Peptides against a protein of PDB entry 7BDX. Designs and how they scored, part 42

Target 1, 212 residues: chain A of PDB entry 7BDX
Amino acid sequence: EMGAAACTLLWGVSSSEEVVKAILGGDKALKFFSITGQTMESFVKSLDGDVQELDSDESQFVFALAGIVTNVAAIACGREFLVNSSRVLLDTILQLLGDLKPGQCTKLKVLMLMSLYNVSINLKGLKYISESPGFIPLLWWLLSDPDAEVCLHVLRLVQSVVLEPEVFSKSASEFRSSLPLQRILAMSKSRNPRLQTAAQELLEDLRTLEHN

## One batch from the design tools (peptide; made by RFdiffusion4, then SolubleMPNN)

Design b1_p10_7_s1 (from b1_p10_7, 4 letters changed)
Fold by OpenDDE base, seed 4:
Structure b1_p10_7_s1 (fold): chain B 212 residues (1-212), chain C 212 residues (1-212), chain A 10 residues (1-10)
Amino acid sequence: as target 1 above (212 residues)
Amino acid sequence: as target 1 above (212 residues)
Amino acid sequence: LEPLFTAPPP
């Protein structure tokens, strides 16, 4: 209970850039983000396929941790910190996203995907994530999720890759050969307007890259 | 571990007024401060006179909680919140300060005393604390502590009472009759300059009140 | 790309 409450408050205040700077300006940031990865990993490994009591203190705690990582990654100095000093956490997030089945832990997936998207705003972050083993298969695995918000944040991360010619060129052949085009086309017809728009934009970006 | 790390970061960032406003602007503040009191109480009750491993995660967690309360009370809106909405926490802090022996849990005592001092900056807070049953005996019990920082923060809290004629007048007879004058005089000769100054100032304030 | 912020649910 108390840990989840404290972590939730820290998550809430981490929406401020000044708070992110304060978190990172201390000597405790490295330890905190190291333990964060371990805690998230322990939680996901405890999921024996059963109905996540989404309301459990443990779940709320892990959501807050993922939320903090997301908000840190939303800030330029936070992205730099993660990519320089917390690569193990990024690797953990990538691994956990692969370990989760479609439809499993949707809220956690969304937060983790948002954190990776935020990291991808920096070229160094995007390079690091996209050079991770199995990154492209992971994107398609995640895009098979029935949840519209999971799919939306996958599409945003894919768009971040597509918008960087230097990064995209390294994976372009694998990307084109494995692209779940029918899935993205189906999303472009979604009743969720955010998902619909993101899928349409990605399809336009991909068409532009095919003609260049 | 993770709870203590998160709470420690929250403590660090709570030194900002804007962070205190953000903590209090959420719907989670009431629950957080309620659980804070319970957690601090549980910790103090677990102290079977043994050597506090000051380095335990539990100790660090409780220090961070007390630090957060202190930093919230340092801000005008935080003082108002505590006095209006978290009186149980203030009562818990007063109780725990009474339950702890001289020389026991010095860091926690200091933080709790600092929180009460900060609350006492507001007349409403000072009234509430000073009207608590056994408040004056509690001050003298705490002032018997061998630790100079504990004694310093007791003297500051006593000074806060002495500087408010409306509050002091209600307790003036009890205060004068039970005043550990020899102890305060000994502190005015301390090698700790902060303790020495605080004891001298309090003695001057008390002399001024005797002549008025 | 615009960064995304998150907040705890109410």
Scores: peptide ipSAE 0.434, ipTM 0.879, DockQ to the pose 0.406
Fold by OpenDDE base, seed 5:
Structure b1_p10_7_s1 (fold): chain B 212 residues (1-212), chain C 212 residues (1-212), chain A 10 residues (1-10)
Amino acid sequence: as target 1 above (212 residues)
Amino acid sequence: as target 1 above (212 residues)
Amino acid sequence: LEPLFTAPPP
């Protein structure tokens, strides 16, 4: 209980740029982010047994950790820190996103995808994530999720790759050959306006890339 | 481990007034401070058995909690919150300071005394603390500690009482009859300049009160 | 690209 409460407060205050700078300016940041990945991994591995209730203290703790990572990645110095000094955490997030089934831990998937999207705003972060083994298959695995918010954040991460010619050129062959076009077209007709817009924009950018 | 790391980061960032306002502006603050006292109480009760090493994850967690309470009490809105909405925490800190022996948990005693000193800057807080049952005997129990930093923060809390005529008048008879004058005089000759100064200033203020 | 912020649920 107390750990989850403290971590939830830290999540709430981490929405400030100055708080992120204060977290990273301390000598404790490296240790915190090192054990964060391990804590998230242990939680996801525990789910294959008893369906831990979404409202457990442990679940709330892991949500707060993923929220802190997201908010740190939202700031330029936070992206630089994660990409330079916490790569194991990024690898862990990619792995955990692959280990989770469609419909499993939706809220955690959303937070982890938001963190990866924020990291992808840094070109060095985008290169690191997109060059990870199995990145393209992972995107399509996640895009098979029935949850519209999971799919929205996958489409945003795909968009970050498509908008960077230097990154897209390296994966363009695999991307074109494996693209779940019918799934993206179905999302462009979604009743969810955010998902609809993200799918339409991605389809427009993909059409522009076919002509070049 | 992870709880202690998260709480230590929250302690570090709580030195900012804006972070304290953000902590208190959330709906989670009441729950956090309610369980903080219980966590500190459980830790102190566990010490009567195995000497928990000062560097344990549990000790570090409790230090961070006491540090957060201190930093919250350093800000006007934080003092108002503690005195209006977290009185049980203040009662717990007073109780735990009484339960600890001289030389036991020195670092925790220092943080708890610093929090009470900060609360005493608010006249409503000073009234609440000084009207607590056994407050004057507790001050003298704490002033018997061999640690100079414990004694320094006790003297500062005593000074807050002495400087407020409305508060001091209520306890003046008990204070004068039980004052460990020889102990304070010994501290005024300390090689620790901070302890020496605090003891000298208190002795000067007490002499001024004998003439009125 | 605009960064995304998150907050604890109420």
Scores: peptide ipSAE 0.432, ipTM 0.879, DockQ to the pose 0.406
Fold by OpenDDE base, seed 3:
Structure b1_p10_7_s1 (fold): chain B 212 residues (1-212), chain C 212 residues (1-212), chain A 10 residues (1-10)
Amino acid sequence: as target 1 above (212 residues)
Amino acid sequence: as target 1 above (212 residues)
Amino acid sequence: LEPLFTAPPP
């Protein structure tokens, strides 16, 4: 309980750039982000295939941790810190996204995907994430999720790859061969307007890349 | 571990007035401060008279909680919040200060005393604390502590009472009858310059009040 | 690309 309450407050205030700088300016940041990865991993391993109570203190604690990581990654110095000093956390997030089944821990998946998307805004972060083993298969695994918000954030992460020629060129062959085009086309017809727009934009970007 | 790390980060950033305002502006503050009191109480009850490891994750967690309360109380709106909406926490801090023996949990005592001192800066806070049952006996119990920092913060809290005529007049009879004058005189000769100064100032203020 | 911020649920 107390940990969840403290993390929730820290999550709320971490939406400020000055607070992110204060978190990172201290000697405690490294320890915090190391334990964050371990805690998130322990939580995901405890799911044993059962639907955990979304409102449990443990779930709220892990959501707050993922929210803090996302908000740190929203700031340029936070992205730099994560890629330079907390790579194990990024590796953990990628692993956990692979370990979770479609429909499992949707809220946590969304937060983790948002953190990876924020990291991907910097070329250094995008390179690091996209060069992770099995990254493209992981994107398609995640895109099989029934949740529209999960799929939206997968499409945003895919778009970050597609829009960066240096990154896209390295994976273009695998990307084209495995692209779930029918799934993305279905998303472009979604009733969710954010998902619809993201799928349409990605399809337009992909068409542009085929003509270049 | 994770809770202690999160609370330590929150403690660090809570030194900013803007962060304190952000903590209080959310709907989560009430819950946080409620659980804080309960957590501190559980920790103090677990001491069973044994010297806990000062460097335990649990101790560090409770220190961070007390530090957050202190930093919130350092801000005018934070004092107002604590006295209006978190009185149970203030009552808990007063109770725990009574439950701890001289020399027990010195660091926690200092932080709790600093929080009460900060609350006492506002007349409303000072009234609330000073009107607590057994408040004057509690001050003298705390002033028996062998630690100079504990005694310093007790003297500061006593000074807050003495400098406020409306509060002092209500307790002046009990105060004068129970005043550990010899102990305060000994502190005015302390090798600790902060303790020496605080004891001297209090003795000067008390002399002024006897002539008025 | 614009970064995404998150907040605790109300």
Scores: peptide ipSAE 0.434, ipTM 0.880, DockQ to the pose 0.404
Fold by OpenDDE base, seed 2:
Structure b1_p10_7_s1 (fold): chain B 212 residues (1-212), chain C 212 residues (1-212), chain A 10 residues (1-10)
Amino acid sequence: as target 1 above (212 residues)
Amino acid sequence: as target 1 above (212 residues)
Amino acid sequence: LEPLFTAPPP
């Protein structure tokens, strides 16, 4: 209980850039983010297919950790820190996203995807994630999720790759050969307006790249 | 480990007034401070006279909680919140300070005394603490501590009472009859310069009150 | 690209 409450408060205040700078300016940041990855990994490994008690102290704690990573990655110095000093955490997030089944831990998947998207705003971050082994297959695995919010954040991460020529050129062959076009087209007709818009915009950007 | 790390980061960032306002502006503050008191109480009750592993995750967690309370009480809106909405926490801190033996949990005692001192800056806070049952005996119990830092913060809390005529007048008879004058005189000769100064200043203020 | 912020649920 108390750990989850403290971590939830830290998550809430981490939306401030000044708070992120204060977290990173201390000598405790490196240790904190190292243990964060291990804690998230231990939680996902413990799920063993049981119904996640979404409101358990353990779940709320891990959500707060993922929320903190997301908010740190939303700030320029936070992206720099993660990409330079916490690469193991990024590798852990990618691994956990691969280990989770469609419909499993939806809220956690959303937070982790939001963190990776924020990291992808930094060119060095985008290069690091996109060069990770199995990144393109991972995107399509995640896009198989029945949850509209998971799929929305996958599409945003795909958009980050497509909009960066230096990154897209390295994966263009694999990307084009494996693109789940019918899935994205189905999302462009979704009743979820945010998912609908994101799928339409991605399809437009893909069409632009086929003509270049 | 992770809970202590998260709470320690929350402690570190709580030194900002804006962070304190963000903590208190949310719907989670009341629950957090309620559980804080219970957690601190459970920790102190678990000590059973064993050597406190000062660097244990549990100890670091409770230190961070006490540090957060201190930093919240350092801000005007934080004092108002504690005095209006978290009186049970103040009662718990007073109780725990009474339950701890001289030399026991020195670091925690210092943090709790600092929190009470900060609360005493608010007249409503000072009234609340000074009207607590056994407050004057508690001050003298705490002043029996061999630790100079504990004694320093006790003297500062005594000073807060002495400097407020409306509060001092209510306890003046009990205060004068129980004052450990020889102990305070010994502290005025301490090799610790901060303790020496605090004891000298208190003795001067007490002499001024005897002539009025 | 605009960064995404998150907050605890109410």
Scores: peptide ipSAE 0.434, ipTM 0.879, DockQ to the pose 0.417

Design b1_p10_7_s3 (from b1_p10_7, 5 letters changed)
Fold by OpenDDE base, seed 3:
Structure b1_p10_7_s3 (fold): chain B 212 residues (1-212), chain C 212 residues (1-212), chain A 10 residues (1-10)
Amino acid sequence: as target 1 above (212 residues)
Amino acid sequence: as target 1 above (212 residues)
Amino acid sequence: LEPLWTAPPP
């Protein structure tokens, strides 16, 4: 309980750039982000057993942790910190996204995808996550999710790859061979306007790359 | 572990007035400060058994909680919030200060006294804590502490009472009859310059009140 | 690309 309440307050105030800088300027940041990965991993591993209530203090705590990571990754110095000093946390987020089934832990999956998207804004961050083993298969696994918000954030992350020639060129063959085009086309017809727009933009970007 | 790390970061960033305002502007503040009191109480009650290591994650967590309360009480709107909406937390802090023996939990006792001192800056806060049952006996119990920093913060809180005529007049008889004058005189001769100064100032204020 | 910010649910 108390940990979840404290972490929720920290999450709320971390939506400020100055607060993110204050978090990173302390000697405690490294330890905090190390334990964050371990805590998120322990939570996801516990899901194979009892149906942890979505509103449990543990779930809320892990949401707050993932939210803080997202907000840290929203600023340039936060992305630099994560990619330079907390790579294990990024590796853990990628692993946990692979461990979760379609429709499982949707809120957590969205927050983790938002954090990876924010990391992808820096070329160094995009390189790091895109060079992770099985990254392209992971994107397609995640895109099989029935949740429109999960799929939206997968499409945004795919777009970050497609829009960076240096990164896209390395994976272009695997990407083209495995691209779930029919799934993306279906999303471009979604009733969710954000999902529809993101899918349409990605399809336009892909068409531009086929003609180049 | 994770709770202590999160709360330590929240404590660090709470040294900003804007962060305190952000904490208070959320709907989660009431719940957080309610659980804070309960958590501090549980910790102090656990001290009657095993020697909890001073550097345990639990101790560090409770220090961070008490530090956050102190920082909230450092600003006018924070004092107003505590006295209007978190009175139970103030009551808990007063109770816990009474439950702790001289030399016991010195760091926590200092932080709790600092929070009460900050609350005492507002007349409404000073009235609330000074009208608590046994407040004057509690001050003298705390002033028996061998720790110079505990005694310093007790003297500061006593000074807040003495400098407010409306509050002092209500307790003046009890205060004068029970005042540990010899202890305060000994503190005015302390090798600790902060304790020495605070004791000397209080003795000067008391002399001024005897002549009025 | 514009970064995403998150906050606790109400």
Scores: peptide ipSAE 0.494, ipTM 0.886, DockQ to the pose 0.381
Fold by OpenDDE base, seed 5:
Structure b1_p10_7_s3 (fold): chain B 212 residues (1-212), chain C 212 residues (1-212), chain A 10 residues (1-10)
Amino acid sequence: as target 1 above (212 residues)
Amino acid sequence: as target 1 above (212 residues)
Amino acid sequence: LEPLWTAPPP
């Protein structure tokens, strides 16, 4: 209980850039983000048994951790920190996104995808995550999710790859050969306006790249 | 482990006034400070058994909680919040300070005394804590501590009472009859300059009040 | 690209 309450408060205040800088300016940040990955991994591994209530103290704790990672990645120095000093956490997030089934832990998936999207704003971060083993298959696995918000954040992450020629050129053949075009086309017709826009924009970017 | 790490980060960032305002501006603050008191109480009750290592995760967690309470009480809105909405926490701190033996949990005593000192800056806070049952006997119990930093913060809290005529007048007879004058005089000769100054200043304030 | 921020649910 107390840990979840403290972590939730830390998540709330981490929405400030100055608080993110303060978190990172201390000698405690490395330890915190190391244990964060382990805690998230332990939680996801526990889900294969009892249906953990989405509102349990443990679930709220892990949501707060993922929220803190997202907010750290929202600023340049936070992205630099994660990519330089907490790569194991990024690897853990990628692994956990692969281990979760479609429809499983939607809230956690969204937060983890938001963190990866924020990391992808840095060229170094984008290179790191896109060069991770199985990254493209993982994107398509995640895009099969029935949740529109999961799919939205997958499309945003895909767009981050497509918008960077140096990164896209390395994976362009695999990307083109495995692209779930019918799924993206279906999303471009979604009643969800955010998902519709993201899918349409990605389709326009992809068409532009086929003519170059 | 993870709870202690998150709470320690929250303690570190709570040294900012804006972070304290952000903690209090959320709907989570009441729950957090309620559980804080319970957690501190549980920790102190566990000490009568095994010598808990001062550097355990549990100890570090409770230190961070006491540090957060101190930092919240460092600003006007934080003092107002504690005195209006978290009185049970203040009662818990007073109780725990009474339950601890001289030389026991020095670091925690210092943090708790710092929090009470900060609360005492508000007239409403000073009234609340000074009107608590057994407050004056508690001050003398704490002043018997062998630790100079504990004694320093007790003297500061005593001075906060002495400097407020409306509060001091209510307890003046009990205060004068039970005052450990020899102990304070010994502290005014301390080799610790902070303790020496605080004891000398209190003795000067007391002399001024005897002539009025 | 604009970064995303998150907050606890109310």
Scores: peptide ipSAE 0.494, ipTM 0.886, DockQ to the pose 0.394
Fold by OpenDDE base, seed 4:
Structure b1_p10_7_s3 (fold): chain B 212 residues (1-212), chain C 212 residues (1-212), chain A 10 residues (1-10)
Amino acid sequence: as target 1 above (212 residues)
Amino acid sequence: as target 1 above (212 residues)
Amino acid sequence: LEPLWTAPPP
């Protein structure tokens, strides 16, 4: 209980650039983000067991951790920190997103995808995550999720890749050969306006890349 | 480990007024401070057992909690919150300071005393803590500590009481009858300049109250 | 690209 409460408060206050800078300005940030990855991994590994009753406090704790990572990645110095000093955490997030089935741990997936999207805002972050083994198959695995928010954040991450010619050119052949076009077209007809817009924008960006 | 790391980061960033306001502006502050008191109490109760090996992480966690309370009490709205909505936590801090022997848990005592000192900055906070049962005996019990930092923060808390005529007048008879004058005089000769100054100032304030 | 911020649910 106490750990989840403290971590949830830290998550709440981390929605400020000044707080993110303060977190990163300390000598404890490296240790915190190292343990964060391990904690998230332990939690996801516990889900494959017959323990149906996810401890609500454990779940809340891991959500707070993923929320903190997202907020750290929201600013330039936070992205720089994650890509330089916490690569293992980024690798862990990518792995955990692959280990989770469609419809499993939706809220955690959303937060982890938001963190990767924020990392993708800078070229160094985008290069790092997109050069990760199995990144493109992972995007399509995640895009098969029935949850609209998971799909929305996958589409945003795909858009980040597509909008960067230097990154997209390296994966363009694999991307085009495996593109779940029918799934994206179905999302462009979603009743969720955010998902609909993101799918439509991505389809327009893809058309622009075919004509160039 | 993870809880202590998160709480330590929260402590670090709570050294900002804006972060304290953000912590208190959420609906989770009440629960957090309720659990804080319980956690600190559980820790202190565990010290009376033969378990010599204080889990370094548990100790660090409780220090971070006491540090957060101190930083919350450092601002006007934080003092108002503690005195109105977290009185049980203040009662717990007073109790735990009484339960600890001289020389025991020095760092925790310092942080708890700093929190009470910060609460004492406003009249409502000072009234609340000074009207607590056994408050004056508690001050002298704590002033018997061999640690100079514990004694320094006790002297500052005593000074807060002495400098407020409305509060001091209620306890002046008990205070004067039980005052460990020889102990304070010994502190005024300390090699620690901060302790020396605090003891000398308190002796001057007490002399001023005898002439009035 | 605009960064995304998150907060605990109320």
Scores: peptide ipSAE 0.494, ipTM 0.885, DockQ to the pose 0.383
Fold by OpenDDE base, seed 1:
Structure b1_p10_7_s3 (fold): chain B 212 residues (1-212), chain C 212 residues (1-212), chain A 10 residues (1-10)
Amino acid sequence: as target 1 above (212 residues)
Amino acid sequence: as target 1 above (212 residues)
Amino acid sequence: LEPLWTAPPP
């Protein structure tokens, strides 16, 4: 209870850039983000056994942690911190996204994907994430999720890769050979307007890259 | 570990007025401060048995909670919140200060006394605290502490009462009859310059009230 | 690219 309440308040106030800077300017930030990864990993590993209720204090705590990471990644100095000092946390997020099955822990997946998207705004962050082993297979695994919000954030992360020529050129062969084109085309017909738009834009970007 | 780390970060960022306003503007503040009191009480009650190491994760968590309460009380809207919506927490702090023996949990006592002092800057807060049952005996109990920092914050709280004629007049008879004058005079000769000054100022204020 | 912000649910 108390830990979840404190972490939820920290998540709420972390919606300000000034608060994120204050979190990172402290000597405790490094320790906090190291333990964050371990805590998220422990939670995801615990799901294989007892049906932890999605609304449990533990679930709320882990959502708050993932929310804080997302908000830290929303600003330039936060992205630099994560990529320079908390790479293990980014590796953990990528691993956990791979370990979760389609339809499993949707809310947590969304927050983790939002954090990776925010990190991808920095070229150094995008390079780091996209050069991770199994990154492209992971994107397609995540894109198989039945949840529209998960798929939306996967498409946004894919778009971040496609929009960066230096990154895309390194993976272009694997990307083109494994691209779930029919799945993306189906999403471009979604009744969810955000998902529909994101899928259409990505298809346009991909067409532009084939003609260049 | 993770709860203490999150709460420590929340404490650190709560040193800003804007962050305190953000904490209080959220719908989670009321629940957080209700659980805060319970958590602090549970910790203090656990000290009667196992020697919880003063540097334990639990101790650090409770220090962070007390620090957050202090920082909330440092601003006008925070004082209004505590006195209007979290009276049980103030009552808990007063109770815990009474339950702790001289020399016991010095750091926690200091933080709790600082929170009460900050609340006492508001006349409504000062009235609420000073009208609590056993308040004057509690001040003298706390002033018996061998720790100079505890005694300093007790003297500051006493001074807040003495400086407010409306509050002091209600307790003046009990205050004058129970005043540990020899103890305060001894503090006015302390080698700690902050304690020495606070004791001297209080003695001057008390002399002024005897001549009026 | 505009960054994404998150907040606790009400």
Scores: peptide ipSAE 0.494, ipTM 0.885, DockQ to the pose 0.383

